# Peptides against a protein of PDB entry 5CWW, part 46

Target 1, 194 residues: chain A of PDB entry 5CWW
Amino acid sequence: VPKLQGPFDFDLNPEDEQDDEVELKDIYVIGEKPRVADLMRGEEEELEMMKEDQHNGLSLNIICLLSTSGQVKICLDIDGVEAQWLPPRSKNKRLFAPPPEPPSLLTFQTFDTLKPAEVTPDGWPMFSEDATSPYSFYVTHPAGITYISLTPWVFRLESELQSDSEAGTEFRIDLLAKGQGSERDRIFTQTRTQ

## One batch from the design tools (peptide; made by RFdiffusion4, then SolubleMPNN)

Design b2_p30_2_s3
Fold by OpenDDE base, seed 2:
Structure b2_p30_2_s3 (fold): chain B 194 residues (1-194), chain A 30 residues (1-30)
Amino acid sequence: as target 1 above (194 residues)
Amino acid sequence: MAKEEEKRKRVLEALKKALEKYREERIRKL
């Protein structure tokens, strides 16, 4: 039986403290791709199929949050939340290990998909997957559809996580943090017929 | 394995610190 996980702690920006009233409407989770070291335990045939897909994935879970206002928050699971299973009902009182600290989510980026004039109290934005990329998705709202891609920074971050050398890592990470290069494109806008 | 995991942790800590600095810089420009 799966164990219920949470609550999650959010390492939010101080700027996100102004969002204390942000009503969340949807959540989109991008699961981590297995690390090359974890693949080395699989059969060679499964290894070949996964090698091509692995070079394009992040070895961290990504949690995207969507508010009523169409604000998207991209969070990284730094602690690596593994799927927990309820232990079989063994009668032995296992010593209460202190509950593990709740996993912390690092807010990587926050951005709006709606203009202020498009925001409505009754707005219900939703995530939709992109079948062509696990790191691309859509935000659908009555006002329009926004395409989002995390690919520009996901690859760079994974390259740093897998690199053998620390040379220049701090500089590249500083550029990555400042650039926050998620692609965002409004592909459709509903014309309100007056 | 242990060296790789330690490196990943160092990269993630560097990212956290870089994001914090960027947030502070953004707030100072507003």
Scores: peptide ipSAE 0.512, ipTM 0.895, DockQ to the pose 0.395
Fold by OpenDDE base, seed 5:
Structure b2_p30_2_s3 (fold): chain B 194 residues (1-194), chain A 30 residues (1-30)
Amino acid sequence: as target 1 above (194 residues)
Amino acid sequence: MAKEEEKRKRVLEALKKALEKYREERIRKL
């Protein structure tokens, strides 16, 4: 049986986001791509199929959160949360290990997909995947559909994570943090038929 | 392995600090 994971701690939550006031409606998870170093231990045939996918992936899980207001929060799993299963009922060794520190999510970016006038109390925004890219998705709401792409920064972040050189890393990371270059395009807006 | 993990950790720590600094700069402009 899958184990329920959480609570998660949010590192660098915007101060303006009282998490207590944000009603979450949906969660979208982009799984970590295997690291090149881990792939080098595989059979040569598995390596070839994974090489084509490697050049465009992030070696971190991405967790996207969607509120009732259409606010999207992009979080990075810096601790490497793995899928957990409930232990078999027979191992009653509740070792009173201190509860493992809850995994921390790093808030990378927050943005709205709705205008203030489009927000409704009964609004139910949802994520949907893009079949063309694992790092692109849609937010659907009765008021409209917004396309989101993480591709502009994902590749740059992965390049820094895999870089052998420390030269200029701090500068490139500072630019990445300030730029927060997720694409966000409203592809459909429902015209209020008066 | 150990050197790569240490580099990865340093990059993530640098990202955390950069995001924190950016948030502080944003709050000061509001």
Scores: peptide ipSAE 0.516, ipTM 0.897, DockQ to the pose 0.426
Fold by OpenDDE base, seed 3:
Structure b2_p30_2_s3 (fold): chain B 194 residues (1-194), chain A 30 residues (1-30)
Amino acid sequence: as target 1 above (194 residues)
Amino acid sequence: MAKEEEKRKRVLEALKKALEKYREERIRKL
């Protein structure tokens, strides 16, 4: 039986965003791409087909959170949250190891998909996948549809994680953090029929 | 293996520190 995961702690929440006021409506998870070293244990034929797709992925899980207000929070799983299963009902009182510390999510970016005038108390924004890219998705709301792409910064972050050289890494990471380079485009806006 | 994991950890710590610094700079400009 799958174990329920959470609560998650958010590392670097803005002090002004009391988590208590943000009603979450949806979650979108982008699973990590396996590292090339972890795949070298598989059959050679599956390795060749995966090589082209591996160069374009991130070796970290990404967790996207969507609020009622259409705010998107992009979080990185830096601790490596794995799928946990409920232990089999073995009668042996395995000493409950202290509950593992709740996994922390690093908040990379926060942005709005709705204008203040488009936010409604009964709003129900939802994520939807882009079949053409694992790092692109849509936010659908009654007021409109927003396309989002994480590809510009995902590629740069993975290049730093895989680099053999430490030279200039701190500078490039500082630029990545300041750039906040997710693409965002409003592809559809519902005209209020009066 | 151990050197690669240590490097990944250093990159992630550098990212965390850079995000903290960017937020502090944003608050000071408001």
Scores: peptide ipSAE 0.515, ipTM 0.897, DockQ to the pose 0.403; fails the geometry check
Fold by OpenDDE base, seed 1:
Structure b2_p30_2_s3 (fold): chain B 194 residues (1-194), chain A 30 residues (1-30)
Amino acid sequence: as target 1 above (194 residues)
Amino acid sequence: MAKEEEKRKRVLEALKKALEKYREERIRKL
């Protein structure tokens, strides 16, 4: 039986989000790609097919959160939340391991997909996948559709995670954090016919 | 294994600090 995971702690929430319970409407999860070190334990033939796939992923889970207002929050799973299974009903004494600290999500970026005038109480924004890229998706709302791509920064972050050199890492990470280079394009806007 | 994991940890800690610094810089400009 799968174990229910959570609550999640959110690191670096903007302070200006007052305790207005940001009513989350949808969640989109991009699963981590296998790490190069984990792949090197397999047979050499699997290594060649995986080299092409390795260049195109992040070795961290990405959790995208969508509010009623059309706000998107991009979070990184830095603790490595793995799928947990309930232990089989074996009678053996639970050694009281301290409750695991709740997994923390690092807030990488927050942005709006709707203008204030497009936000409606009855609005239900939803995520939709892009079949052409695992790191691209859509936010659909009655007011319009927004394309989002994480590709501009995902590959740069993975390059830092996989590099052998520490030279310039801090500088490149500082640029990554400031740039927040997710692509965001409104591809459709519903015209209110008056 | 241990060296790579320690590197990943350092990169993620650097990212956390950089994001925190960026948030603080943004608040100061408002």
Scores: peptide ipSAE 0.516, ipTM 0.897, DockQ to the pose 0.425; fails the geometry check

Design b2_p30_2_s4
Fold by OpenDDE base, seed 4:
Structure b2_p30_2_s4 (fold): chain B 194 residues (1-194), chain A 30 residues (1-30)
Amino acid sequence: as target 1 above (194 residues)
Amino acid sequence: AAAEEEKRKRVLEALKKALEKYRDERIKRL
């Protein structure tokens, strides 16, 4: 039986985000791609496929959270949350190991997909996948559809994670954190016919 | 392998520090 994981702690939430007030409606997980070093243990063919896939995947899990207000939070799994299985309940050892500290997710960025006037109590925003890119997705709501792409920064972050050189890493990471180059485009807006 | 993992750790620590520095800029409103 899979172990229920969570709650997750969110590291470095924006100060203006009262997490306690954000009702989450959906979660979208972008699984990590294998690290190049880990792939070197696999067949050479998988390494060639990763070179041909123009979209070098991030070697970190990305957790996208969607609120009732249409706010998207992009989080990075830095600690590497692995699927845990419930240990076989041997009846007798109530060794209350202190609950492991909940894995922390690093809040990378937050953005709105709905204007305040578009937010409705009955509105249910949802994620949907983009078949063209593993790092792109849609947020669908009755008021409209927003396209999101993480590709612009994912590639840069992975390049730093895979780099052998320390030269300029801090500077490039600073620029990455400052710029947060996710694409956000409202591709459809529902016209309220009065 | 160990050097790569150490490098990775340093990159992630740098990222955490940078995201802390730009905390107020990390929300994009409409």
Scores: peptide ipSAE 0.570, ipTM 0.932, DockQ to the pose 0.791; fails the geometry check
Fold by OpenDDE base, seed 5:
Structure b2_p30_2_s4 (fold): chain B 194 residues (1-194), chain A 30 residues (1-30)
Amino acid sequence: as target 1 above (194 residues)
Amino acid sequence: AAAEEEKRKRVLEALKKALEKYRDERIKRL
């Protein structure tokens, strides 16, 4: 039986996020690309087809959270949350095993997709995929559609994760964290037809 | 493999520290 995963702990939420007031409406998961080391265990023929895809992805799951207000939170699964199965009912209930710590998500970036005046109680923003890029998506709301792209930072982060050199890593990571270069573009705004 | 994993871990720790440093700058409002 699959284990129900969650709740997740969110590490490094911005202080201005009243987490207690954020009603989540949708979740969009961008699955990790296999790590090069994991591919080397496969058959050589499968390796060639996957190599092209690997250069174009992040070796971390990305969890995008969407609130009722149209706020998007971009989180990174740094722990590598895999599909968990319920442990076999081993008779040895170690009564004293500390509960497994919930997996933590690292909050990378938070941004609004709706203006305060566009937020409605009945508004239900939703994610939709971009068929052209796994690291781009749309937030659809009755007030408008916002295009989001994680591409500007995803490949840079992956480059650091795969780098053989430690030289300058800290500096480049600092710039990455400071810049938070996700693209956010309102591509459609619903004109109130009077 | 172990060295690569340890490096990956170091990168992620560096990222965590950097994100903490810029915590207040990580919210983009409209």
Scores: peptide ipSAE 0.570, ipTM 0.931, DockQ to the pose 0.806
Fold by OpenDDE base, seed 2:
Structure b2_p30_2_s4 (fold): chain B 194 residues (1-194), chain A 30 residues (1-30)
Amino acid sequence: as target 1 above (194 residues)
Amino acid sequence: AAAEEEKRKRVLEALKKALEKYRDERIKRL
């Protein structure tokens, strides 16, 4: 039986986020791509087709959280939360190993998709996939639709994770954290014709 | 494998430090 995982701890939330008051409405998960080293255990022919897919993916899970206010939080699973199965009901009282530290999600970026005037109590923002890219998605709300793309920084972060050289890594990561590089475009706004 | 994992760990630690440094800049309002 699969174990339900959670709660997750959120590491490095922005200081201005009163996390305790954020009502979450939706979750969008982008699963990690397999690491090149993990694929090297497969047959060479499957490796070539998967190499093209690997160059375009991140070897970390991405967890996107959407609040009632239309705020999106992009989190990275840096601990590598693997699918856990319920331990077999061995009657042996496993000595209470200290509860494993809850997996932490690293808050990478937070951004709004709605203006304060567009936020309504009955508004229900939702994620929807982009069929053209696994790292792009939409936030839909009655007030409008926002396109989001994570591709610019996903590629750069994966390049650092896979690089053989440490030269300049700290500087490039500093630039990545500063710029964050997610695309955010309002593609539709519902005009209230009064 | 061990060297790759150690490097991955170092990259992630560098990312955490950088995200902490820019913590107040990581919220994009409209």
Scores: peptide ipSAE 0.566, ipTM 0.929, DockQ to the pose 0.773
Fold by OpenDDE base, seed 3:
Structure b2_p30_2_s4 (fold): chain B 194 residues (1-194), chain A 30 residues (1-30)
Amino acid sequence: as target 1 above (194 residues)
Amino acid sequence: AAAEEEKRKRVLEALKKALEKYRDERIKRL
C-alpha cells in the first residue's frame, strides 16, 4: 500500500505567512531532472542529448502551492521525497524507529498573482502548464491570467549544484536567495463588462 | 560520486542559510 506522504513541514516560511490561515486550492509539481552523475552510467549518445535538457533543469523537485487569494509559494524538495510504501506488517515488533521526520519543503519564494481587489469568494485560481517549458506555468483566475517562469533561477541553482569549483558559490547563492528571479507577468486581465 | 554529493550538500546548506538571511524579503506582493 502506498504511504500517504504529508503533511509537509515548510522550512523557512516568511514570518508574514500565516500558513494556518492559507487555504490551498491547487498544487503544481515540477519533477527533478536526472543528475549528471546518474546519466554517466548510460550510453554516451544519450548523455549528450540529455546534457542539453539538463542545462535547463533542476536536480530537485519543485512544489508550487496556490492559495485561494492567488498567492503562489515555490518550495524545493531538498530531502528528495521518494514514493514510500507502508512497511509490510512485520509481526516482529521492530523497535519503533522514531517516526521519520515529516518531509520538509524549503520555501524558496512566495508571490501574489492577484491584487486584493481581484480576490473573490467564488474565485478559483488554478495552475496550468506551459507546453514550451517545464519550469514555466500559468495561474488562471476569473480576474486574469499570470505567467510564471522559474527558469532564471533554476538554471543558476543547478549550475551551482553541478559545479566543480567552490569559488564564488556562496556569493552566487546569496544573490540567488536575495533576488529570487522568478518571472511574473500578468498576460491577461478580464475587463469587467459593466 | 561521494565528493559530488558532499558538494551538493554544501550548496544546499548555503542556500538554506541565504534564504534564512533574506526570510523577510521573500514575499513579493502586487
Scores: peptide ipSAE 0.571, ipTM 0.932, DockQ to the pose 0.766

Design b2_p30_4_s2
Fold by OpenDDE base, seed 5:
Structure b2_p30_4_s2 (fold): chain B 194 residues (1-194), chain A 30 residues (1-30)
Amino acid sequence: as target 1 above (194 residues)
Amino acid sequence: SLRTAPIDLEKLAKKLAELVKRRQAERKAA
């Protein structure tokens, strides 16, 4: 039986975010690209196709959360949440296993896609994929469409994750974190017919 | 302009660095 995973704990939240105030409307998951170690277990033909993808992918799942207000939260699955199955009914249930800690997501970035005046009670923002890039997507709302791309920082993060050199890692990660480099562009705005 | 919510960037950087170090250690052990 599949184990229900969640609720997720957020290791980092915006300073001004109150958990009770954020109503989630949609979720968009960008699955991790296989790690080099995982690729070595595959057939040679699968390896070649995946090598090209590996250079442009992140070896972490990205969880994008969308609120009713059009706020997007970009989270990283740092624990590597895999599908968990309930352990087989072993007769020796050690009753005292501490409950597993809930999986944590690391909040990388949180940003709005709507202006306050565009937020409506009946508004239902939704994610949609960008067919041209796995790390780009759209947020569609009646007020407009916002293009989002994670590519500016994803490549840099993956480079660090794949680096064998510890030299300068902390500095480069600090720059990455402070850069907050997701691209966000409003590509369409609905003209309010006055 | 659209807002970006403030977060503790130092904490973020620390956690990312820990992740990178963990991944590096995993590769070295393999």
Scores: peptide ipSAE 0.574, ipTM 0.928, DockQ to the pose 0.782
Fold by OpenDDE base, seed 2:
Structure b2_p30_4_s2 (fold): chain B 194 residues (1-194), chain A 30 residues (1-30)
Amino acid sequence: as target 1 above (194 residues)
Amino acid sequence: SLRTAPIDLEKLAKKLAELVKRRQAERKAA
């Protein structure tokens, strides 16, 4: 029987964010690209396709969360959440096994897509995919549409994850963390006809 | 201007660096 996973714990949240205060409306998941090491155990034909694709993906799952206020939270699955199965009912429930630690997500970035004046109680922000890029998407709301792209940092992070050199890694990661992060562009705004 | 919520960037950088090191170690062991 599949084990229900979640809720996810967040290892890093915005300093002023309380987990119970944010009402989520939508979730957008970007699945990880296969790791080269895992593919080398497969058929040779898959290796050639993956060499070209290696430059175009992240070897981590990305989980995007959208609140009622249009706030987007970008999270990384650093532990690699896999499908878990319930252990067979062994009669001896060791009552004292510490509960397995819930899967944790690393909050990479949190940002707004709506201005305060655009937030309404009846608003329904939603994610939609970008057919041109797996690492880009839209946040749609009655007030407007915002384009989001993770490409500015995804490529850099993957480069570090695939690097065999430890030299300068901490410095480059520090620059990545402190960088601008995701691209955000309002592509459409609904004009209030007065 | 749209707001970005502040997080502990030093902690973020540390966790990412740990992840990178872990992945490097896994590749060397394989």
Scores: peptide ipSAE 0.576, ipTM 0.928, DockQ to the pose 0.785
Fold by OpenDDE base, seed 1:
Structure b2_p30_4_s2 (fold): chain B 194 residues (1-194), chain A 30 residues (1-30)
Amino acid sequence: as target 1 above (194 residues)
Amino acid sequence: SLRTAPIDLEKLAKKLAELVKRRQAERKAA
């Protein structure tokens, strides 16, 4: 039986975000690309193809959360949440093992896709994938469609994650964290028929 | 303009740096 993972603890949240105020409506997951070390177990020919694929992906799971208000939260799985299976009910449940700490997600960015005037109680924003890029997606709402791209920072983060050099890492990470983050573009706005 | 919710960027940078360092250490140990 698969172990239900969660609830997730958020290691970093916006200061103004109260748990009771955010109603989640949708979740979009971008799975991690396999690590080079895990790929070395394959045939050399597969290694070359996979090296190209590794340059185009992030070795972290990305969890995108969408609220009723059209707020998107981009989270990183920094702990590497693996699929856990319930151990077979062997009788010796050591009663005294501390409960495993809940998996934590790191909030990378939180942003709105709707203007305050576009938020409605009956509004139902949803994620949809971009078939052309695994790190781009859309948020659809009756008020409009917003294109989101994680590409501005994903590549830079992965380059640091794959770097063998510690020199300048902290500086580059600081720049990444303070950077513009994800791209947002409203590609369609529903004209309010007055 | 669409808003971005502020987070503690210093904490974010720290957590990301720790992650990178951990990954580097894991590769060196392998």
Scores: peptide ipSAE 0.577, ipTM 0.928, DockQ to the pose 0.790
Fold by OpenDDE base, seed 3:
Structure b2_p30_4_s2 (fold): chain B 194 residues (1-194), chain A 30 residues (1-30)
Amino acid sequence: as target 1 above (194 residues)
Amino acid sequence: SLRTAPIDLEKLAKKLAELVKRRQAERKAA
């Protein structure tokens, strides 16, 4: 039986976010690009689709969180959270192993998709995938639909993760962090039919 | 305009740089 992993500890949460105050409504996971070694075990057709994705994919899992207010939090799994299975009921419950430290996610970016006037108590924002890009998605709400793309910074981050050159890495990473390069575009707004 | 919540960008950059360095070291050791 798969072990439910969580709760996650969020590193670099915004100072104003009290974890207890943010009600989450949805989670969207963008899995890491598969390793070439894992691809060789698949059918040839899966290999071709994955080769095209390998050039544009990130070697980290991305966890997107959506609040009731339409706030999106983009988190990176820098520790590599592996799927954990429930330990077999081995008789020796070593009673006092400190619970493993909860897995930590690095908060990359937090942003709103709704204006304050669009937030309603009965609102239910939801994620939906973009069939044209693995690193783009939509946030749907009764007030409207927002397109989000992570592609600009994902590509740059992966380039650094695969780079053999240490020269200029810190500078490029600093630019990446400060750029906050997620694209956000409201593609539809619900007109209040008076 | 829609708001973006501020985070400590210097700490973010540091943690990302540490990750990159770790990955580079792992490739050199292989």
Scores: peptide ipSAE 0.574, ipTM 0.928, DockQ to the pose 0.783; fails the geometry check

Design b2_p30_4_s3
Fold by OpenDDE base, seed 5:
Structure b2_p30_4_s3 (fold): chain B 194 residues (1-194), chain A 30 residues (1-30)
Amino acid sequence: as target 1 above (194 residues)
Amino acid sequence: SLRTAPIDVEALAKKLAELVKKRREERKKE
């Protein structure tokens, strides 16, 4: 039985967000690229790895949160929340294990996909995948569709995560933090027929 | 233009740097 992961603790929430005001409507998870060492156990998995090699995926799960207002929060799973299965009943629950600390999500970026005038009380924004890229997706709302791509920074972050050199890491991380270069393009806007 | 929420860039950079360091240390132990 999969263990429900959550509640999540959000680290580095935007200064202007009162946690109590954000009603979440959808969650989109971009799973981490499997470690090469874990994939070597099956012959058929080699072929899928070769196709994925072109897109050096991030070795972190990305959790995207979508609010009723069309706000997207991009979070990084820094703790590596693996799909925890309920431990088999047979191991003596050590009664005294402190409750596991809730997994922490690092808020990387928060941005709007809707203009204030497009936000409706009954609005139901939803994520949808981009079949052409694992790090791109759409936010659909009755007012319009917004394309989002994390590609501009994902590769750079992964490069740092895999780097054995400390040289320039701090500088490049600072640039990542400052730039947060997610692409955000409104590809469709519904014209209100008055 | 669509808004981007302000963040503590310095804090974010610090957390990311810590993560990078942690991952590097883990790979050195393997």
Scores: peptide ipSAE 0.580, ipTM 0.930, DockQ to the pose 0.762
Fold by OpenDDE base, seed 4:
Structure b2_p30_4_s3 (fold): chain B 194 residues (1-194), chain A 30 residues (1-30)
Amino acid sequence: as target 1 above (194 residues)
Amino acid sequence: SLRTAPIDVEALAKKLAELVKKRREERKKE
């Protein structure tokens, strides 16, 4: 039986976010690109294709969370959450190992996709993939559709994660943290015929 | 305009820097 890996501990939640007020409706996971070293077992052609694709990938899982209000939280899996199986019920009262620290997700960004006036009690926002980019997606709500792209910062973050140089890393990371740089565009708005 | 929630930028930068460092150290051991 797969172990439910929740609850996740969200590191760096916004100060104004009360965990009890956020009802999650959907989760969108962008899986990490495999490391080139792990792909060395593949055919050379697959490796080349993956190298080209890796230039646009992130070596971290991204977990996107969507609330009923249309708030999106972008989290990074910094611990590398692997699927855990429930340990076989060995009868031995193993000392309650402190519950393994819940896997921590690093909150990278939190933003709204709906205006306050567009939020409805019965609203059910959902994620939808963008077939053109693994790091772009849509949030669909009855009030409208919002395009989101993580590409502006994903590339920069991956560049730092793959860099062997320490020079300027701190400065570039500071810029990443300050800018965050996710694109957010309302591509469709439902006109309420009043 | 749509809102973006404020974050502790310094804390985020620190966590990202730690991650980058960790990954670099892991690659040096391989």
Scores: peptide ipSAE 0.584, ipTM 0.930, DockQ to the pose 0.799
Fold by OpenDDE base, seed 3:
Structure b2_p30_4_s3 (fold): chain B 194 residues (1-194), chain A 30 residues (1-30)
Amino acid sequence: as target 1 above (194 residues)
Amino acid sequence: SLRTAPIDVEALAKKLAELVKKRREERKKE
């Protein structure tokens, strides 16, 4: 059974967002591209297919959080949270290991997918994947469906993460932080039949 | 228009720059 890696600590959370006030309803994880060194242990055929996908992926996990209000928070896993399996319930070892420090997530972007008038107490927004792109997804709510794409900034961030030159890095990172550049498009709106 | 929450852009940029630097240093050691 996968170990639930929560709770998460959020770095750079907006000051106005008291963590206690945001009810999370869904989580969407975009796994990091596999490291070439880890792929070399697999079968050659899997290696070729993964190499093509690696060129277009981010070398960081992305954690997307969705609130009851349709707010999406995009977080980057800077520390590299590895998937941990729950240790077998061996009864005996009270390994009082200090609880591992909760993984820290860097809040990259926070945005709404619903208008204030569309938010309902009974609303249950959910993530769904885009089969055509690993860095695109949908937020589905009774009021409508919103397409989200992280591709514009993911490519730029990965380019910086893989760059051998320090020249212009600070400037490009500043532009990335200011622009953030996630695409957001409402592809369907439920017509309120009066 | 849909809202985007304000962020500390300077702090974010600093964190990202530190990450980029760290990754570059790791690759230079390999």
Scores: peptide ipSAE 0.584, ipTM 0.930, DockQ to the pose 0.750
Fold by OpenDDE base, seed 2:
Structure b2_p30_4_s3 (fold): chain B 194 residues (1-194), chain A 30 residues (1-30)
Amino acid sequence: as target 1 above (194 residues)
Amino acid sequence: SLRTAPIDVEALAKKLAELVKKRREERKKE
C-alpha cells in the first residue's frame, strides 16, 4: 500500500499569505520524469521515444495546491519524496525512529484564477489535466475555466538542474525567480444569466 | 487583472541555486 505522503512543510510562503487563512480544495501533482539511467532497463525503442520526452520534463515533482478562493500555489518537491511503500507491519516495534522531518516543499509561485467578485463561499474549484501537455492544466470553477501552463519555466529550470557548468547559473536562476513565467489564461467565463 | 502573490524573490533564488548546486554535486559523485 503506498504510504500517504505528508504532512509537508512549506518553504517561502507568499508574504501576504497567512497559513491559517487558506482552505485547500484540490491538489494536482505533476510527477518527475525518471532519469534516463532508470529507463535503460526497458526495450531500446521505447527508450528512444522516452528520451525525447525526458528532455521536456522536470526532474522534480511539482505539487499544485488549489484553495476555495481559486488561488493556485505551485510548489517544488526539492527533497525528492519518493513513493514509499508502507513498511510491512513487522510486529517488532522497531523503536520509532524520530519521524523523519516532513519533506519540504518550495513555494515557487502563487496566483489567483478568480477575481474577488467571482469567489463564492460554496465555490468548488478543481484541477483537471491537459491531455496534450504534462505541464499544463485547467482550473475549473462555476465562474469560469482558467488554463495554466508551467512550460515556460520548467524547461529552463531543468536545464539548470542538468547543467555541468556553473557559468551564468546564478544570473539565470535570478531571472527564473523574478519572472516565474507561468501562463494563465481565462478560456471561459460563465455569464450570469440575468 | 488577476493577482499574483508577492514572493521573497531573493530567498527563492537562493533556494533554487542551492538545489542546482546540490544536483550538480550529486552527479559528480556518480
Scores: peptide ipSAE 0.583, ipTM 0.930, DockQ to the pose 0.761

